# Designs tried in a protein design run: peptides against a protein of PDB entry 7PB4. Part 186

Target 1, 105 residues: chain A of PDB entry 7PB4
Amino acid sequence: KMLNIKEYKEKLLSTLGEFLEDHFPLPDRSVKKKKKNIQESSVNLITLHEMLEILINRLFDVPHDPYVKISDSFWPPYVELLLRNGIALRHPEDPTRIRLEAFHQ
Target 2, 218 residues: chain B of PDB entry 7PB4
Amino acid sequence: DALQMAVGYFEKGPIKASQNKDKTLEKHLKTVENVAWKNGLASEEIDILLNIALSGKFGNAVNTRILKCMIPATVISEDSVVKAVSWLCVGKCSGSTKVLFYRWLVAMFDFIDRKEQINLLYGFFFASLQDDALCPYVCHLLYLLTKKENVKPFRVRKLLDLQAKMGMQPHLQALLSLYKFFAPALISVSLPVRKKIYFKNSENLWKTALLAVKQRNR

## One batch from the design tools (peptide; made by RFdiffusion4, then SolubleMPNN)

Design b2_p14_8_s1 (from b2_p14_8, 6 letters changed)
Fold by OpenDDE base, seed 4:
Structure b2_p14_8_s1 (fold): chain B 105 residues (1-105), chain C 218 residues (1-218), chain A 14 residues (1-14)
Amino acid sequence: as target 1 above (105 residues)
Amino acid sequence: as target 2 above (218 residues)
Amino acid sequence: MELKLMVEELVILE
């Protein structure tokens, strides 16, 4: 039973990954490095998959404070997507923090 | 150049020493408006000003005026649109600004140099359909973007659910009709064959300017 | 499958 659950989880993760890549890919930053000196810290945006992993892990690792601080690596459209679909919630007092929705039916 | 000074003002912000900040702001805003409506703006100017209008750096009134004059001389960079969408999601702009942006995006759609990256935002735009204020304009945008590969069962279900909630809206019917065209097997519901697709006339704000742009680029 | 459903299922399995 445990092996089947692990295998199913892996399959689900793979399917989710493919789905996210197909429907919600990151825009190609054609960051033509125009040399202007603004240290725009090339903050590498993380994938939606990675963002979800962070949120899921936080929920399980720190269930009493499942909120993740939104960093510059969080692409705003992804955050909005998760919020609008009811997958994530903003902290009521700190809009810079989000958590995975507790899907406890 | 007066335009460069105006754009620079908005980009860098007001220099501390100006006693009459409001007068200076109005002067520069009028400069941008005048050039935009007469000649259009360069892609680089639009890139800068769109970000400013959506970043929440200025008040809603100023942002609205900036967006209304985002008229291209030739083309709009796709990158500017992608960045703009990101700013919309940060939540520093008003709902009215968001609506205006989508109206602008639809109106200026043909002047965007490339659509590849915008097409990647399809899922994001689709998620915005649930916003009642945005829905008519997002439907129009999706109508312009939708390809066969975008028509998926889950999206069909969402559109039908939205129709059940909002009723048979013309803009939603237009999008559903397009979905049915690409994937007739996914939509069993008989849609009224509307010979004419009716979207809200988003371009009305820019109609004269758009005609002028098209004339200059012929 | 909807994104929300996939995430829900993943969380339940975790």
Scores: peptide ipSAE 0.478, ipTM 0.880, DockQ to the pose 0.308
Fold by OpenDDE base, seed 5:
Structure b2_p14_8_s1 (fold): chain B 105 residues (1-105), chain C 218 residues (1-218), chain A 14 residues (1-14)
Amino acid sequence: as target 1 above (105 residues)
Amino acid sequence: as target 2 above (218 residues)
Amino acid sequence: MELKLMVEELVILE
């Protein structure tokens, strides 16, 4: 039974990864650095997959404070996507912090 | 020139020391407005000003006026749109500004140089359908963007659920009809055969400007 | 499958 759960989890992770890549990819920053001073924030954006991993890990690692601070690596559309789909919640007092929604069985 | 000075003002921000900040701002705003409506703006100018309008750097009134002046001389860069969507999500702009942006995006859709990256944002736009204020305009945008590969069972379900909640809205019906066209097996519900696709396009703030742009680019 | 459902299932399995 445990092996089946592990295998299923792996399959689910793979499926999720594919889904995220297909439907919510990062925009190709292939915008050639034309030298103009547009501070294109040289900040490397993380994938939605990575963002979810961070949120999930925080929920389990620090359950009493499951909030993650939104960094410059968080692409704003991803944050909004998670919030709008009820996957994440903003901290009630600090809008710069988000947590994974508590999903109950 | 006056336009360059105006754009530079908005980009660099107001110099603290000016006693006449409001007068200076108004002067530069009027300069942008005049040029935009008469000649249109270069893609680079739109890139700068669009981001400023959505970044929350200025007040809502100023942002609204800037956004209304985002009229291209020739084309709008797709990259500008992608960046703009990011700014919208930061939440520093008002709800009215967001609505105006989507109206602008629909109105200016044909003037965007490429659509490849915008198409990648399909899922993000789709997620905005639940916003009642945005829904009509997002439906129109999605109608323009939707390809067969975007029509997925989960999106069909979401649209049907939204219809159940909001009623048979013309803009939702238009999008659903397109979905049914691409994937008839996914939509078992009989859609009323509407002869005319109806979107809220009658109140296009840029109608006159767009006609002028088309005339200049002939 | 919807993104939310996939994430929910993943969290439940952890």
Scores: peptide ipSAE 0.473, ipTM 0.876, DockQ to the pose 0.326
Fold by OpenDDE base, seed 2:
Structure b2_p14_8_s1 (fold): chain B 105 residues (1-105), chain C 218 residues (1-218), chain A 14 residues (1-14)
Amino acid sequence: as target 1 above (105 residues)
Amino acid sequence: as target 2 above (218 residues)
Amino acid sequence: MELKLMVEELVILE
């Protein structure tokens, strides 16, 4: 039974990963050639998969404060996607913090 | 150049020392509006001003006016659109601004230089269908973007659910009709055969301006 | 499968 759960979890993770890559890829930031002066802060955006992992891990690691601070690495469309789909919630007092929705039945 | 000064003002923000900030802002805004409607704006100018309009740097009235004058001289960069979508998601712009943006995006769709990156945003646009205010315009956008590969069972289900919730909306029916065209096996529901596809506000705010742009680029 | 359902299922399994 445990092996079946583990295998199922792995399959689900794989399926999720593929789904995220297929339907919600990061835009290719055309590295606009260095015109000299605009320090485009090369903020490396994380994938939606990584974002979800962060949120899930925070929920389990710190259940009393499951909120993650939105960093510059969080692509705004991903944040919005999670919020709109009811996967994440904003902190009521701090809109810069989000948590994974408690799917507790 | 007056336009460069105006764009620079919006980009750099108001210089603290001007006693009459509102008059200066209005002057620059009128400059941008005048040039945009007469000649259109360069892609670089649109890039700058579009981000400003959506960033929440200025008030809603100013943002709305800026967005209304995002008329290209020739083309709009797809990168500008991608950046704009990001700004929309930051939540600093009003709902009305979001609606206006999608209207603008639909109106200017043919003037966007490339569609590759915009096509990658398909899923994000699709997620915006649940917003009642955006839904008509997002449907129109999706109608323009949809390819066979985008027609997935989960999206069909979402559209049908939306139809159940909102009723048989013309814009939703248009999109569903396209979906059925690409994947008839996924849509068992008989869609009314509409001879004409009608999207809300087919007469866009930019109709006259777009005609002028097309004439200049011929 | 919807993204929400996939995430929900993943969380339940964790």
Scores: peptide ipSAE 0.487, ipTM 0.885, DockQ to the pose 0.325
Fold by OpenDDE base, seed 1:
Structure b2_p14_8_s1 (fold): chain B 105 residues (1-105), chain C 218 residues (1-218), chain A 14 residues (1-14)
Amino acid sequence: as target 1 above (105 residues)
Amino acid sequence: as target 2 above (218 residues)
Amino acid sequence: MELKLMVEELVILE
């Protein structure tokens, strides 16, 4: 039974990964290296998959404070996507913090 | 160049020392407006000003005026649009600015140089359908972007759910009809064969300007 | 499957 759950979880993660890649890919940073000094802070954006992992892990690691601070690595459209789909919630007092929604069984 | 000075002002922000910050702002804004409506703006100028309009650096009135004059001389860079979408999601712009942006995006769609990156944003635009204020314009945008590969069962379900909630809106019907065209098996509901696709604001704010742009680029 | 449903299922499995 445990093996089946682990296998199912792995399959689900794989399916989710594929789904996220297909439907919500990061934009190609056309880093055209042309010289002009606009310090576009080369902040490496994380994938939506990585963002979800962070949120899920925080929910389980710190269930009493499941909020994650939005970093510069969080692509704003991903944050908005999660919020709009009811997957994540903003902290009521700190809009820079989000948590995974409590999905009631 | 007066335009370069104006763009530079918006980019760098107001220099502290000017006692009449509002007069200077208005002067530069009028400069941008005049050039944009007469000649259009270069892609680089649109890139800078569009981000400024959506970043929340200035007040809503200023942002609205900037966004209204985002008229290309020739083309708009898709990168500017991608960046703009990011700024919209940061939440520093007003709801009215978001609506105006989508109206602008639909109006200027043909002037965007490439569509590859914008097509990748399909899912993000689709997620905005639930916003009642954005829905008509997002439907129009999606109508322009939708490919067969975008028509998925879960999206069909979402559209049908929206229709159940909002009623048979012309813009939803138009998008659903396109979905049915690409994937008839996914939409069992008899959609009225509306011969005429109707989206709100066939008369966009930029109609005259766009005609002028098309004439200059011919 | 919807993104929300997939995430919900993952959370349930954790």
Scores: peptide ipSAE 0.481, ipTM 0.880, DockQ to the pose 0.325

Design b2_p14_8_s2 (from b2_p14_8, 5 letters changed)
Fold by OpenDDE base, seed 2:
Structure b2_p14_8_s2 (fold): chain B 105 residues (1-105), chain C 218 residues (1-218), chain A 14 residues (1-14)
Amino acid sequence: as target 1 above (105 residues)
Amino acid sequence: as target 2 above (218 residues)
Amino acid sequence: MTLRLMVQELVELH
C-alpha cells in the first residue's frame, strides 16, 4: 500500500511538472532594455512549479501561518492564475501574502 | 452616463431583484456595442469589459458580444492584455472565445500602448500553437512579436514538428521564414521564398472600426 | 485534469 502511494505521488509530480512546462513556461525576460528607465529588476522569476512547491511546503511546515509573501520573483500572471483558479488565496488583511487554498472537504 | 451604467452592471453583476434580467442585460450590451462602434471605448472601459468577457462570469454568447466590441477610442493598455492572457490560462473560457481573443489581439496590436510585457508572454502564446484552431492566429501574433532572442532551438524544433504534422501552412511558413531570418543556422530546411506573407487578414471583423479609429486619432 | 485538481490531489498525498 505505501509503495503504491509513493509511486503514485512521483507519477503525479512528474505529470504536473510536464504539464506546467508545456502550458506555463517561464516568461523570457531577455527583453534588452531599450533606453527608457524601466528598472529591469534583474530579479530571476521562479517557475509556476516552484511557486506551487513553496505554497505546499509552507502549508505543511507552518500550518498556523501558511501564508507566503509575494516577492519580485513571483510573476504577476502566475499569481493571478493561482488566485483565479482557486488554488491560492490572498491574506484578508495583507494583499502581499498568499496561501494555498484549503482543499479540505 | 448610459455607458458608465452599462459597464457598472457588468462589473457588479446582475442585481438579484431584477425581474427582467435578460432585457436588462441586452439593454446594457447594446449600449456598450453602440458606443464602441461609434466612438470607441476608453482604455479603462476596455480593461474592465475585457476582464469580464474572459472571466467566465457570463455565458459564451455575452462574452463573444463583449469581446467583439472591444474597440479602442485611442489606445489599449498593455496591462489589460496581460490580465486577459491570465484568464486564458485559467481555462474558463470557451475555445471559440480563445480564437476570438487572438483575432482581436492581432487586429488591435497597433493600438496597444506598450509591448514590453506582451513580449514576456511569448512563451504562453507559443504554447498555444499546438491548438489547431488557434494556430493560424497565434502564428500571426508571434510574427508580430518575434525578436532574435525568442528564436531558440527548442522552439525551432517545435515549429518543424508542427510543420511535419500540419503540412506547409502559409501562416506557419511565414513564422518559420522569420525564424530563419533571425537564426539561419538553426533552420537547415530550405523554405520557399514567399515574397508575400499572407495571413488571413481578409476576415478582420474590425476593419471598418479600425479605419474609423485611425481617422479620429490623426 | 485541471491544474486545480492536480494540485488538490498532490496536497492530499502529502
Scores: peptide ipSAE 0.518, ipTM 0.566, DockQ to the pose 0.265
Fold by OpenDDE base, seed 5:
Structure b2_p14_8_s2 (fold): chain B 105 residues (1-105), chain C 218 residues (1-218), chain A 14 residues (1-14)
Amino acid sequence: as target 1 above (105 residues)
Amino acid sequence: as target 2 above (218 residues)
Amino acid sequence: MTLRLMVQELVELH
């Protein structure tokens, strides 16, 4: 039974990864404008997969405060996608924080 | 005012208990339409209503009417466009709504306050080229967005493959010509020297309204 | 399978 659960989890992770790569690829990074002076911090956007991993890990690691701070690495369309699909929710008092939705409640 | 009441109605959603739901909806929709076509809408009103139109909260007919009246008084917030694209990813909108959105986006492109985040959406728009209904409008949008850095070998291949499949479409030729301009080494194929770039006239729905907006903001 | 369902199932397996 346990081996079957691990294998199923791995398969599900792989399927999710493939699904996200196919349907929700990373946006094109703005190539470093060679403009000299402004340290335009090349914000490295994270994948939707990485966003989900962060949210899931936070839920399990800190269940009493499962909220993640939205950084510049979070691509806004993906944040909204998670919110609009009921996968994540915003903190009621701090819209810059999101958590994984409680699917079992 | 009447507009605030109308926007508030769409934001809160239909009140379950009203026997006259359809009449109330129509009244508020007409209010939004009248103000939008006469004066344009504030950026905040567009943010709210555009989000509603793409959320699937209302039926396709209502969403279409809302989207058709997304006419700015001055500017459209880039954030509103980013949110709108996020709704496209959710897939709750009809194919006709997607087409209308891309037409709207092209028509309103110059009224969007910033383009930095929209430029990051380049790959998403490019992926939509495979949709035959979207392709003409997406080509026009990409023509407006494309920078040298966006011209990659894999995108060139995809465009050439699309050309092989669809034939020499004017909108696709326009985009390929732009790609060749930025990266001539990637496109060995001789493109016909077209003196005029022809896109489907996406502006036709809003032409009169856009002229009025430009006149008010001069 | 929807993204929501995949995420939900993944959470349940964790």
Scores: peptide ipSAE 0.530, ipTM 0.573, DockQ to the pose 0.295
Fold by OpenDDE base, seed 3:
Structure b2_p14_8_s2 (fold): chain B 105 residues (1-105), chain C 218 residues (1-218), chain A 14 residues (1-14)
Amino acid sequence: as target 1 above (105 residues)
Amino acid sequence: as target 2 above (218 residues)
Amino acid sequence: MTLRLMVQELVELH
């Protein structure tokens, strides 16, 4: 029984990864480096898969403060996607922090 | 050049020491408006000003006026649109600004130089259908963007669920009809064969300007 | 399966 749950979890993670890659790929910001002054932050954007992993891990690692600070690596459209689909919530007092939705409430 | 000075003002922000901040702002805003409506803006000017309008650097009234004058001389860079979409989600722009942006995006769609990166945003735009204020304009945008590869079973279900919730909206029916065209096996529901697709006239704000742009580029 | 349902199921399995 336990082996079947682990295998199923791994399969689900793989399926989720493929789904996210197919349906929500990162835009290639080939920002040609030309003009100096716009801090086009060379910040590497994380995938939506990585963002979800961070949120899930935070929920389990720190259940009393399950909020993650939105960094520059968080592509804003992905944050909005998670919020609009009821997958994540913003902190009520700090809009720069988000948590995974509690699906069992 | 007066336009370069105006764009530079918005980019750098108000110099702290100016006693007449509001008069200076209005002067530069009028300069941008006048040039945009008469001649259109260069792609580089649109890149700068569009980002400013959506960044929340200025108040909603100023952002709205800037966004309304994002009229191209020739083309809009796809990169500018991708950057703009990223700003929409930072929570610094109003709901009205988001609506105006989608109206602008639909109106200016044919003037965007490339669509490859915008097509990668398909999933994001589709998720925005859940916003009742955005839904009509997002449906129109998706109608312009949708390819066969975008028509997936889960998206069909979502559109049908939205139709069940919101009723038979003309813009939803238009998008569903396109989905049925690409993937008839996924949509068993008989859609009324509407010969005419009806979207909200989002382009009405720019109709005269767009005619002028098309005339200059002939 | 929707993204929300996939995430929900994944959370339930943790």
Scores: peptide ipSAE 0.478, ipTM 0.766, DockQ to the pose 0.319
Fold by OpenDDE base, seed 1:
Structure b2_p14_8_s2 (fold): chain B 105 residues (1-105), chain C 218 residues (1-218), chain A 14 residues (1-14)
Amino acid sequence: as target 1 above (105 residues)
Amino acid sequence: as target 2 above (218 residues)
Amino acid sequence: MTLRLMVQELVELH
């Protein structure tokens, strides 16, 4: 029984990974031409997969404060995607923090 | 203002207490349509209404009518487009709404204030090439967006696979020609040298309205 | 399967 759950979890993770890669690829980094002076820190955007992983891990690691701070690496369309799909929820008092939605309610 | 009341109605949703919900909805929808086609809509109004049209809050008929009247007075905010694309990813809109959105996006492309974030959506748009109904319009959009940095080997392969599947479509040929221009080494296939690239399937439903917008903003 | 359902199932399996 446990082996079947582990295998199923691995399969599901793989399927999710493939799904996210196919349908929700990383945004193309616009190589802003270096105009000279502005250190626009080329913020490395993370994948939707990585965002989900962070949210899931936070939920289990810190269940009493399952919120993750949105960094510049979080691409806004992906954040909105998660929020609008009911996968994530914004902190009621801090819009810069999001959590994984509690699906069991 | 009648327009503000109409936009507010769509934003807040139908008030439960209205016995004649359909008549009220139709009244507000006609208000939006009339203003949009005569004068265009403010960027803020487009932001609200575009999100509503793609959120699945209303039925497909209403969403279609809203989307058809997303005509700017001056500009469309890039943020509104990014938000709209995020709704497309949720999958609550119909296939016809998606087609209409891409047609709208192509038609309104020049009226979008910035393109930086839209350019980052390149991968999302490219993924939509596999949808036969979207493909002509997505090719047109990608033709407008494509930069040298977007032309990658895996995308070339996907385009060639699509060409093998659907044949040499004019819209796909146009995009492939642009890809070959940026990265000739990646495309060994001889493409017919077309002097004029045009997207035949890109009927602009907004042609008259857009001409009026351009005239007002001169 | 929707993204939401996939995520939900993953959460349930944790």
Scores: peptide ipSAE 0.528, ipTM 0.584, DockQ to the pose 0.282

